# Designs tried in a protein design run: peptides against a protein of PDB entry 6TME. Part 179

Target 1, 324 residues: chain A of PDB entry 6TME
Amino acid sequence: NRLKRAYIALQAWKKAFYSDPFNTAANWVGPDVCSYKGVFCAPALDDPSVLVVAGIDLNHADIAGYLPPELGLLTDVALFHVNSNRFCGVIPKSLSKLTLMYEFDVSNNRFVGPFPTVALSWPSLKFLDIRYNDFEGKLPPEIFDKDLDAIFLNNNRFESTIPETIGKSTASVVTFAHNKFSGCIPKTIGQMKNLNEIVFIGNNLSGCLPNEIGSLNNVTVFDASSNGFVGSLPSTLSGLANVEQMDFSYNKFTGFVTDNICKLPKLSNFTFSYNFFNGEAQSCVPGSSQEKQFDDTSNCLQNRPNQKSAKECLPVVSRPVDCS
Target 2, 324 residues: chain A of PDB entry 6TME as posed
Amino acid sequence: NRLKRAYIALQAWKKAFYSDPFNTAANWVGPDVCSYKGVFCAPALDDPSVLVVAGIDLNHADIFGYLPPELGLLTDVALFHVNSNRFCGVIPKSLSKLTLMYEFDVSNNRFVGPFPTVALSWPSLKFLDIRYNDFEGKLPPEIFDKDLDAIFLNNNRFESTIPETIGKSTASVVTFAHNKFSGCIPKTIGQMKNLNEIVFIGNNLSGCLPNEIGSLNNVTVFDASSNGFVGSLPSTLSGLANVEQMDFSYNKFTGFVTDNICKLPKLSNFTFSYNFFNGEAQSCVPGSSQEKQFDDTSNCLQNRPNQKSAKECLPVVSRPVDCS

## One batch from the design tools (peptide; made by RFdiffusion4, then SolubleMPNN)

Design b2_p19_7_s3 (from b2_p19_7, 6 letters changed)
Fold by OpenDDE base, seed 5:
Structure b2_p19_7_s3 (fold): chain B 324 residues (1-324), chain A 19 residues (1-19)
Amino acid sequence: as target 1 above (324 residues)
Amino acid sequence: SIGDKVRAATGLPASKPSL
């Protein structure tokens, strides 16, 4: 039966624990898996008369171990929350059998290997959190074909361009931060209809920002800091009617920071420090507004404090990148 | 949704899609 399979899976998992500091699995004894700490049973969706393991919550258990292939026997699990542990190894492909997977949170672990493509096999997946791991390699473009609400990829070792399929994403939150992503932000980004928050912090992204960013009418957080972006800020950024937090710091941007950007109606914080901007509108000057916070530190601005030297600025400012 | 049904039955909280 389903609970017997769950028992086999959970006992295999317990055996795969190297350390359980809080003795979370201490009560993982006997066939009554529904009594196991962190194991949650519910009536099966296909047969309400059958009790099944529907959820796992081992968040913050500090468990060291790995995910054994026997976890594929947990075929009724829809919620899998195991963040803030020390699980290592790879996500087992046997999890493809968990066809009800809805939320998958393995964040803050020590997982390695390529992107867990098994996540792409889950037809009903809405939430994917794999941040703060050691996943590496290319991001599969198919991730953005899924109807996900959130995609957390930050703090990994992903090395690729951002797929053009990003524009197909219906996610409200997408994080790329602190990876090794390279290349340009795809122009298709402007097609992300439901996007509220996107962060690119601390990658190897380069090139010009696409004009299509200005089409992100619902975005409240846009952080592209700590990359290799060049050129001027797109004039179309004036279209970010709902942006509250915007960060372009620690790039190689040049040109003029316009009034149209700094006067965005919902803008609360705009950081454009550590670039090569050679001018800013008065509305962009720190302290010019009580409602908005600006940081123009370490640019090539005249008559502003804490700017780069002429020696540092001239080689870059004199060779502006044309993004046209 | 699947998530809503499972949450209702298990009492597990929803994951929050925020930074």
Scores: peptide ipSAE 0.466, ipTM 0.931, DockQ to the pose 0.593
Fold by OpenDDE base, seed 3:
Structure b2_p19_7_s3 (fold): chain B 324 residues (1-324), chain A 19 residues (1-19)
Amino acid sequence: as target 1 above (324 residues)
Amino acid sequence: SIGDKVRAATGLPASKPSL
């Protein structure tokens, strides 16, 4: 009986709760698991005459505890939403048995350890949110081989380089922000055919921006702020026909910010402050447009307010990085 | 999709792929 297995799993999970401040699991008593708060039953996909646990929603329950191995008995769960809790430990490998997993949201918890590779075993996964945890180590390249709509990795402890397999991703939204990623953005980024929003904020990324970024025709948000990027902005950025929000602030960029970038047709906000740009087109000047907002603060621009001193600029501007 | 079927049956909302 599938519901009997679910009962075993849910009782094991209740036992793994250290704190349940809202008494969410107070009614988790008896065999009728479909009446449990946050547990959602549906007809099984393979047999409509059988009722199964198809979804978990414990969002915002502030539950402290861990995920026990017995959760692997929830084999019919397709939607697993447990964000904004205080769950700790690792994601159990036993969750590989949840072959119908479609949306997995464990964001805003206290999970630790390496990337939860069990997520790679789910053939139907479309949504992965592991943001705001303490996951660490390398990002598996295989994550981008999956047909995901969204990949949220921000606010973790991930290290190493971004995998070159990123170009295989079909995700519309990808976040790398507030990790410890290093190295260059892979040139394969331009192959992300469905990308709408990508955020690299607050990492240790470096090198030149790849020209292939200009191939991201559907991107509306591109934020690479607070990294160690160098060189000039690629001229191919003129290809970002749908970009609305663009941020390159707090890097080590040099060169000239061109009209072709600042006149992008959908551009609403372009922040390139806290770099070493030595020139900008008139179209890039803050206040030059009513429809666009620009920030050129703390660069090496002539005749602009709030720029770096010549002493700060000269060592960098005089030795521009050639990205050709 | 699996998600659509489960959402229709459970009433659970879809997760939004947005920042």
Scores: peptide ipSAE 0.492, ipTM 0.938, DockQ to the pose 0.594
Fold by OpenDDE base, seed 2:
Structure b2_p19_7_s3 (fold): chain B 324 residues (1-324), chain A 19 residues (1-19)
Amino acid sequence: as target 1 above (324 residues)
Amino acid sequence: SIGDKVRAATGLPASKPSL
């Protein structure tokens, strides 16, 4: 009986709660699991005459606890939303039995360990949110082979390089922000044909930006701020026909910020502050446009306010990195 | 989709794929 298995799973989970400040599981008593707060039943996809647990929504419940292995008995769950809690430990491997998993949101918790590879086992997964946790280690290359709409990885402890498989991703939104990623952005990034928003903020990424970024014709948000990028901005960035928000601040970029970048047709905000740029086109100057906002603060620009000293600039500007 | 079917039956909202 599917509901009997669900009862076993949900009672095991209730037992795994350390704190339930809103008494969310107070009514989790008895065999009628469909009446449980945050538990949603529906007719089974394979048999409409059978009622099953199809969704969990415990968002914003501030529950402290862990995910017990018995959750693998919830085999009919397609929507699993448990964000903004205090769940700890690892994601159970037993969740591989949830073959209907479509949306998995465990964001804003205290999960630890490596990337939850069980998520890769779900054939129908479309949404993955694991941000604001303590996940660590390497990102599996296979994550980008999944037909996901969104991949939220930000505010974790992920390290190593970004996989070259990123170019295979069909996601519209990808976040790497506030991790420990290192190395270069893969050249394959230009193959992300459905990408709208990507953020690399606050990592240890380095090297030159790949020219292939200019192939991201659907991107509206591109943020590479707070990294170790070097060299000039690629001239191919003039191909970003739909970019609205662009941020390259807090890097080690050099060279000239070109007119072709600052005149991008949909550009509303372009921040390139806290670099070593030694020139900018007139169209890049803050206040030059009513429709566009620019920030050129703390560069090596002549006749601009709030720039670095000649002493800070000269050692870097005199030794430009060749990205050719 | 699986998600659409489950949302229609449960009344659960979709997760939003935005920053």
Scores: peptide ipSAE 0.491, ipTM 0.935, DockQ to the pose 0.603
Fold by OpenDDE base, seed 4:
Structure b2_p19_7_s3 (fold): chain B 324 residues (1-324), chain A 19 residues (1-19)
Amino acid sequence: as target 1 above (324 residues)
Amino acid sequence: SIGDKVRAATGLPASKPSL
C-alpha cells in the first residue's frame, strides 16, 4: 500500500523533528496521512484510482530536524517544498526513489555536505532551489545537462570553477551569488538560449568577461558584481537587447564604458561603481537620462565626483589587461 | 506537466523561477 509507505516515512520524519514551534506535525497521527498538515494527496499519475502523497509543503514552518532515509518511501512526491526551516544534515540518497520529483525546494535551511547529487537522479526535475544552506565543494557539471527552469545555488559554500556545461542549461534563472566560485565565466554562457536572469554576486570569479555574454538576447538581469573580473567590458554587450538590470560593481574592470552599453534599449539600471574605469561616454553619466539610472562611483574617471585617488588608480590603469 | 497535474489536484502553488 502506497499510503502505508507514506505513513512510515512521515512518522519517521516526525521523529526526526527536534523542534516544531508552530505544531505543524501535531496532527501527524494515525494512518490518514492525507489529513496531515503540509501533506497533499492526489490520484496517482499511473493509476487514478489510487490516492498517493503527491506533495509536501512545509514552507515557513521553522522546523528544526533532519531528513531521515525513510523519506525515500514517498515515491509519489512530485512537489517537495520545505523552505524556511531549520533542517540540518544531508539530503538522503534514498530520495533517488522519488522518480516523479518535479520541484525541489529546500532553500533557507541548514543543510550541509556536498552538492546533493540525488537531484541529478530525478528525470523530471524542473525546479531546484538549494539556496541559503551550507552546501560545499564542487558543482557537478551534470546539473546543467538537466532540463531545469530555475537553478538557485546562491548563499552556500560552493567552490571551484563554474562548469563549462552551463551553456547546455535551459534555465531562465540561475543564481551563483554568495559562494566561493573561482576562475572565469565559461565562454559557453552565450549558449544559454532561455536565460533571463543570472547573478554571480560575491564570488571569487576572475579573468575577462567572455564576449559570448553579448549573445544572451533574452537576459533581463545580469549581475557580476563583487568579484575579481579584469579588463574592459566586452563590446558585444551591445547585443543585450532586453537587459534591464546590469551590475559590474566591485570588480577590477578598466577601460572605457561605451555609448553602446549605456544606450541599451531596455536598460533601466547600470551600476559599474568600484572599478578602475578611466572613461565613460556621456550617456553613461549619472543624471544624463531620466529613464536610466547609472552609478559611476569610485572609478578612475576624470572630472567626476567620488572617484579613486591617482595613487589607487595608476598601478591598475597603467597596466591594462588585454582581453583580446 | 507533472507539476501542473499535481498542482491541479492538490492546489499547491507553483514555485516562482525569479530572483
Scores: peptide ipSAE 0.473, ipTM 0.933, DockQ to the pose 0.594

Design b2_p19_7_s4 (from b2_p19_7, 6 letters changed)
Fold by OpenDDE base, seed 1:
Structure b2_p19_7_s4 (fold): chain B 324 residues (1-324), chain A 19 residues (1-19)
Amino acid sequence: as target 1 above (324 residues)
Amino acid sequence: SIGDKVRAATGLPASVPSA
């Protein structure tokens, strides 16, 4: 019965393919769905005597098509990996029936519409990758209430502010890069207890960086480049004991880049180029360390190469933003 | 975990994010 439902779902999906360049679904014929390419069966978790479709792996199949509602019949699927295809349309709400969903990867497709809220219905979801699509609108705050290990949202069309609930996230990796997020980074960011990597690249974020970033003791990668951030770097960044890669380039930061930041013990790369910094500690100077790489290009620094002109600097540097 | 059990049974690796 469970495999029969899977058969119906998979045949509906095959019918929803517009193009299958690698003939991935060529063997999707007959009731033996466990022999289908990209379909993986396993003993059911609730009944080991029953074989069910437990996983889908169609990564890199370049399939054009859509996800039909009949996919909701794949109720035993825990691993759904269909990245690097050309699937379009929306994520079917019928997928709410896949209550065992553990990893959902639809990255690098052509999905559109709002955030797929069906992902919020999966109680056991640990991995969510929807990057490189055309999802739009607001990010639902509830996404950060999920016990996810990784949240990949980059390269979409998400807009509005980053939810304050971000501090509730238990994810080790979160990517916001290349969206249309605006506003400030929430102060609650410092409460992300498991965070290792966070990427804000290429959004419309603005305001001052919250001091609470310095509470991210486990963060190894912090990239806030290509935004509209202003003010000085928080002095509390000295608390980033494990940061290895830090990028604040292409913003509107001002002030002095301090020793406390540049001497972070695990820091390997620190890029603060294309801002309006008017001073830096000697430890921040490119070439000052054999173990660290710095980029101070295109700031308002004195006695450094490749800096902005006085004409460009003066209007900004003379009007420092107070982040206090 | 669910994922570990299914991976063990199916041989599927963890999902790898697209480039």
Scores: peptide ipSAE 0.452, ipTM 0.913, DockQ to the pose 0.862
Fold by OpenDDE base, seed 2:
Structure b2_p19_7_s4 (fold): chain B 324 residues (1-324), chain A 19 residues (1-19)
Amino acid sequence: as target 1 above (324 residues)
Amino acid sequence: SIGDKVRAATGLPASVPSA
């Protein structure tokens, strides 16, 4: 009896609530689980004559608690949406039994521990959102072997390097922002054939930007701000035919910002402030275009406002990093 | 897709990232 298993799971979960400010689980009484608030039933995919729990939506319920192992009994759940709560602890490994998992959204909670590797066990997973938690440690390389449409990892405690397997990802959106990732961006990044948006904001990434970034023909948003990148901007960035938003601010870049970058056909906003650039093309100057917005603040540019002092610039500009 | 089938049957929308 599939609904009986669901009843056991849901009652165990209710028991695991520490606080339910909106009384979301107030009606979670009795065997009729399909009437429970936030529980959605549907005909089973393998047998349309059988009704099963197919989805959970507890978004924005502000529930404090944890995910008990009994949730593994919800074997028919394909959509699990529990964002904007105060769930804590770890994602239980018993969720490996949810083989139909398609969308897993546990964003904006209080989850801790390593990357929830149980997500890698779901063969049909397409959407993974674990942002705004306290997940830590290494990102498993296997995450990019999954046929995901979106990967949201931002605002966690992930560290170590970005796996080279990133090039295998078919995701259109990937966020690494506000973690503790270090090392270089892998050269394999250029192989991300479906990438539209990638965000590296606020990590400990370093080294030179790989030339292969220029192969990201479909990217509309590229944000690498607030890291430790060095060297010149790759000339291959002229290949970003669809980029609209580009941000390299708050790094240690040097050299000349070229026309080929600033004249990108769909470029709307280009921020390269708070670096050590010592020159820019006229097309890069803020106010030079009505269609494009530029920010060149706090560089080493001559005859521009709000630049770094010569004392601050000279030691860096005189010793440019060779990325060749 | 699995998601489309379940959404059609339950009325549950696609997941949206938290604000």
Scores: peptide ipSAE 0.464, ipTM 0.920, DockQ to the pose 0.910
Fold by OpenDDE base, seed 5:
Structure b2_p19_7_s4 (fold): chain B 324 residues (1-324), chain A 19 residues (1-19)
Amino acid sequence: as target 1 above (324 residues)
Amino acid sequence: SIGDKVRAATGLPASVPSA
């Protein structure tokens, strides 16, 4: 039966624990898996008369170990929350049998290997959090074909371009931060109709920002700091009617920071420090507004404090990148 | 949704991203 399979899976998992500092699995004894700490049972969706393991919650258990292939026997699990542990190894491909997977949170662990493509096999997946791991390699473009609400990829070792399929994403939150992504932001980004928050912090992204960013009408947080972006800020950024937090700091931007950007209606924080901007509108000056916070530190601005030297600015400012 | 049904039955909250 299903609970017997779950028992096999959970016992295999317990055996795969190297350390359980809070003794979370201490009661993982015997066939009554529904009594196991962190194991949650519910009536099966296909047969309400059958009790199945429907959820796992081992968040913050600090367990060291790995995920054995026997976890594929947990075919009724829809919620898998195991963040803030010390699980290592790869995500087993046998998890493809968990066809009800809805929320998969393995964040803040020590997982390695390529992107867990098994996540792409889950037809009903809505939440994917793999942040704070050691996943590496290319991001499969198919991730954005899925109807996900949130995609958390930050703090990994991903190295590739951002797939053009990003425009197909219906996610409200997408994080790329602190990886090794390279290349340009795809122009298709403007097609992300449900996007509220997108974070590119601390990658190796480059090129000009696409004009299509200005089409992100619902975006409240846009952070592209700590990359290699060049050129001027797109004039179309004036279309970000709902942006509250915007950060372009620590790039190689040039040109003039315009009034229409700094006067965005919901803008609360706008950081464009540590670039090579050679001018800013009065509305962009820190302290010019009580409602908005600006940071123009370490640019090439005249008559502003804490700017780069002329020697440092001249070589860059005199050779602006044309993004047209 | 699947998530809502399972949460209702198990009492598990929605996943919260790690700090």
Scores: peptide ipSAE 0.487, ipTM 0.928, DockQ to the pose 0.857
Fold by OpenDDE base, seed 3:
Structure b2_p19_7_s4 (fold): chain B 324 residues (1-324), chain A 19 residues (1-19)
Amino acid sequence: as target 1 above (324 residues)
Amino acid sequence: SIGDKVRAATGLPASVPSA
């Protein structure tokens, strides 16, 4: 009877398709749902003698449509991969019934509305990818209470501040890029014990970088480019022992870029262009290292090419923001 | 893990970020 419920759900979904250019659902006929293209069955986790729909893979199917509430009948689905389609509307709250949800990928679609809070109801969720949609509003603080390995939020319409609960996250990869987030990066960021990659590109973030960033010992990628950050780079950044890619470009940073940052042992690319830095250590100069690539373009540096004019620099450099 | 068990049974790979 689990497969019967799946049949009802899948037929409702097929009915919700506006366009199926690759005829993916052409064979979605009859009760044998395990033969449906993109539908994957497995023995139930609670009863190996029962066959259930355990996975959906409709990636890159270019299907236009919406997710009907009947999808809540797919109670055995643990892997839901439907990226690179043209699904629209909202994520149904009925998906709360999918208590085995482990990986949820709806990226590169046309979903709208607030953050899909139904994702917070899934106790075993490890992977959440909702990037490249039109989700909007505030990010629920509870998202970072989830034991997620990855959180992909980039290229949406999220706004407001980043929750202080970010420090509770156990995720190795978190992307905020290309949203409308504002305010400061929370000081609790330093408590992200498993963080490897974090991306803030292209938001409206501002203020000083918190000193606690230097506590992110496992971070390999830190990108804060294209925001409104001010002040000097924290001296505690010398603690980023594993950082390989670091980007602070297109902000309003001031002060001196120090040796202890540019000599980070694993640093391969450090971009701090398009700011208002008024000095840099010799180790930060592009071409100074064979192993490291630097970009100091469009700052307020003396004796360097492609810098801002004195007219552009003076108003900002003469009034440095004290982050102390 | 749940994911490992389901992947083993279905042959589905882990999800990867879209381009």
Scores: peptide ipSAE 0.444, ipTM 0.912, DockQ to the pose 0.873

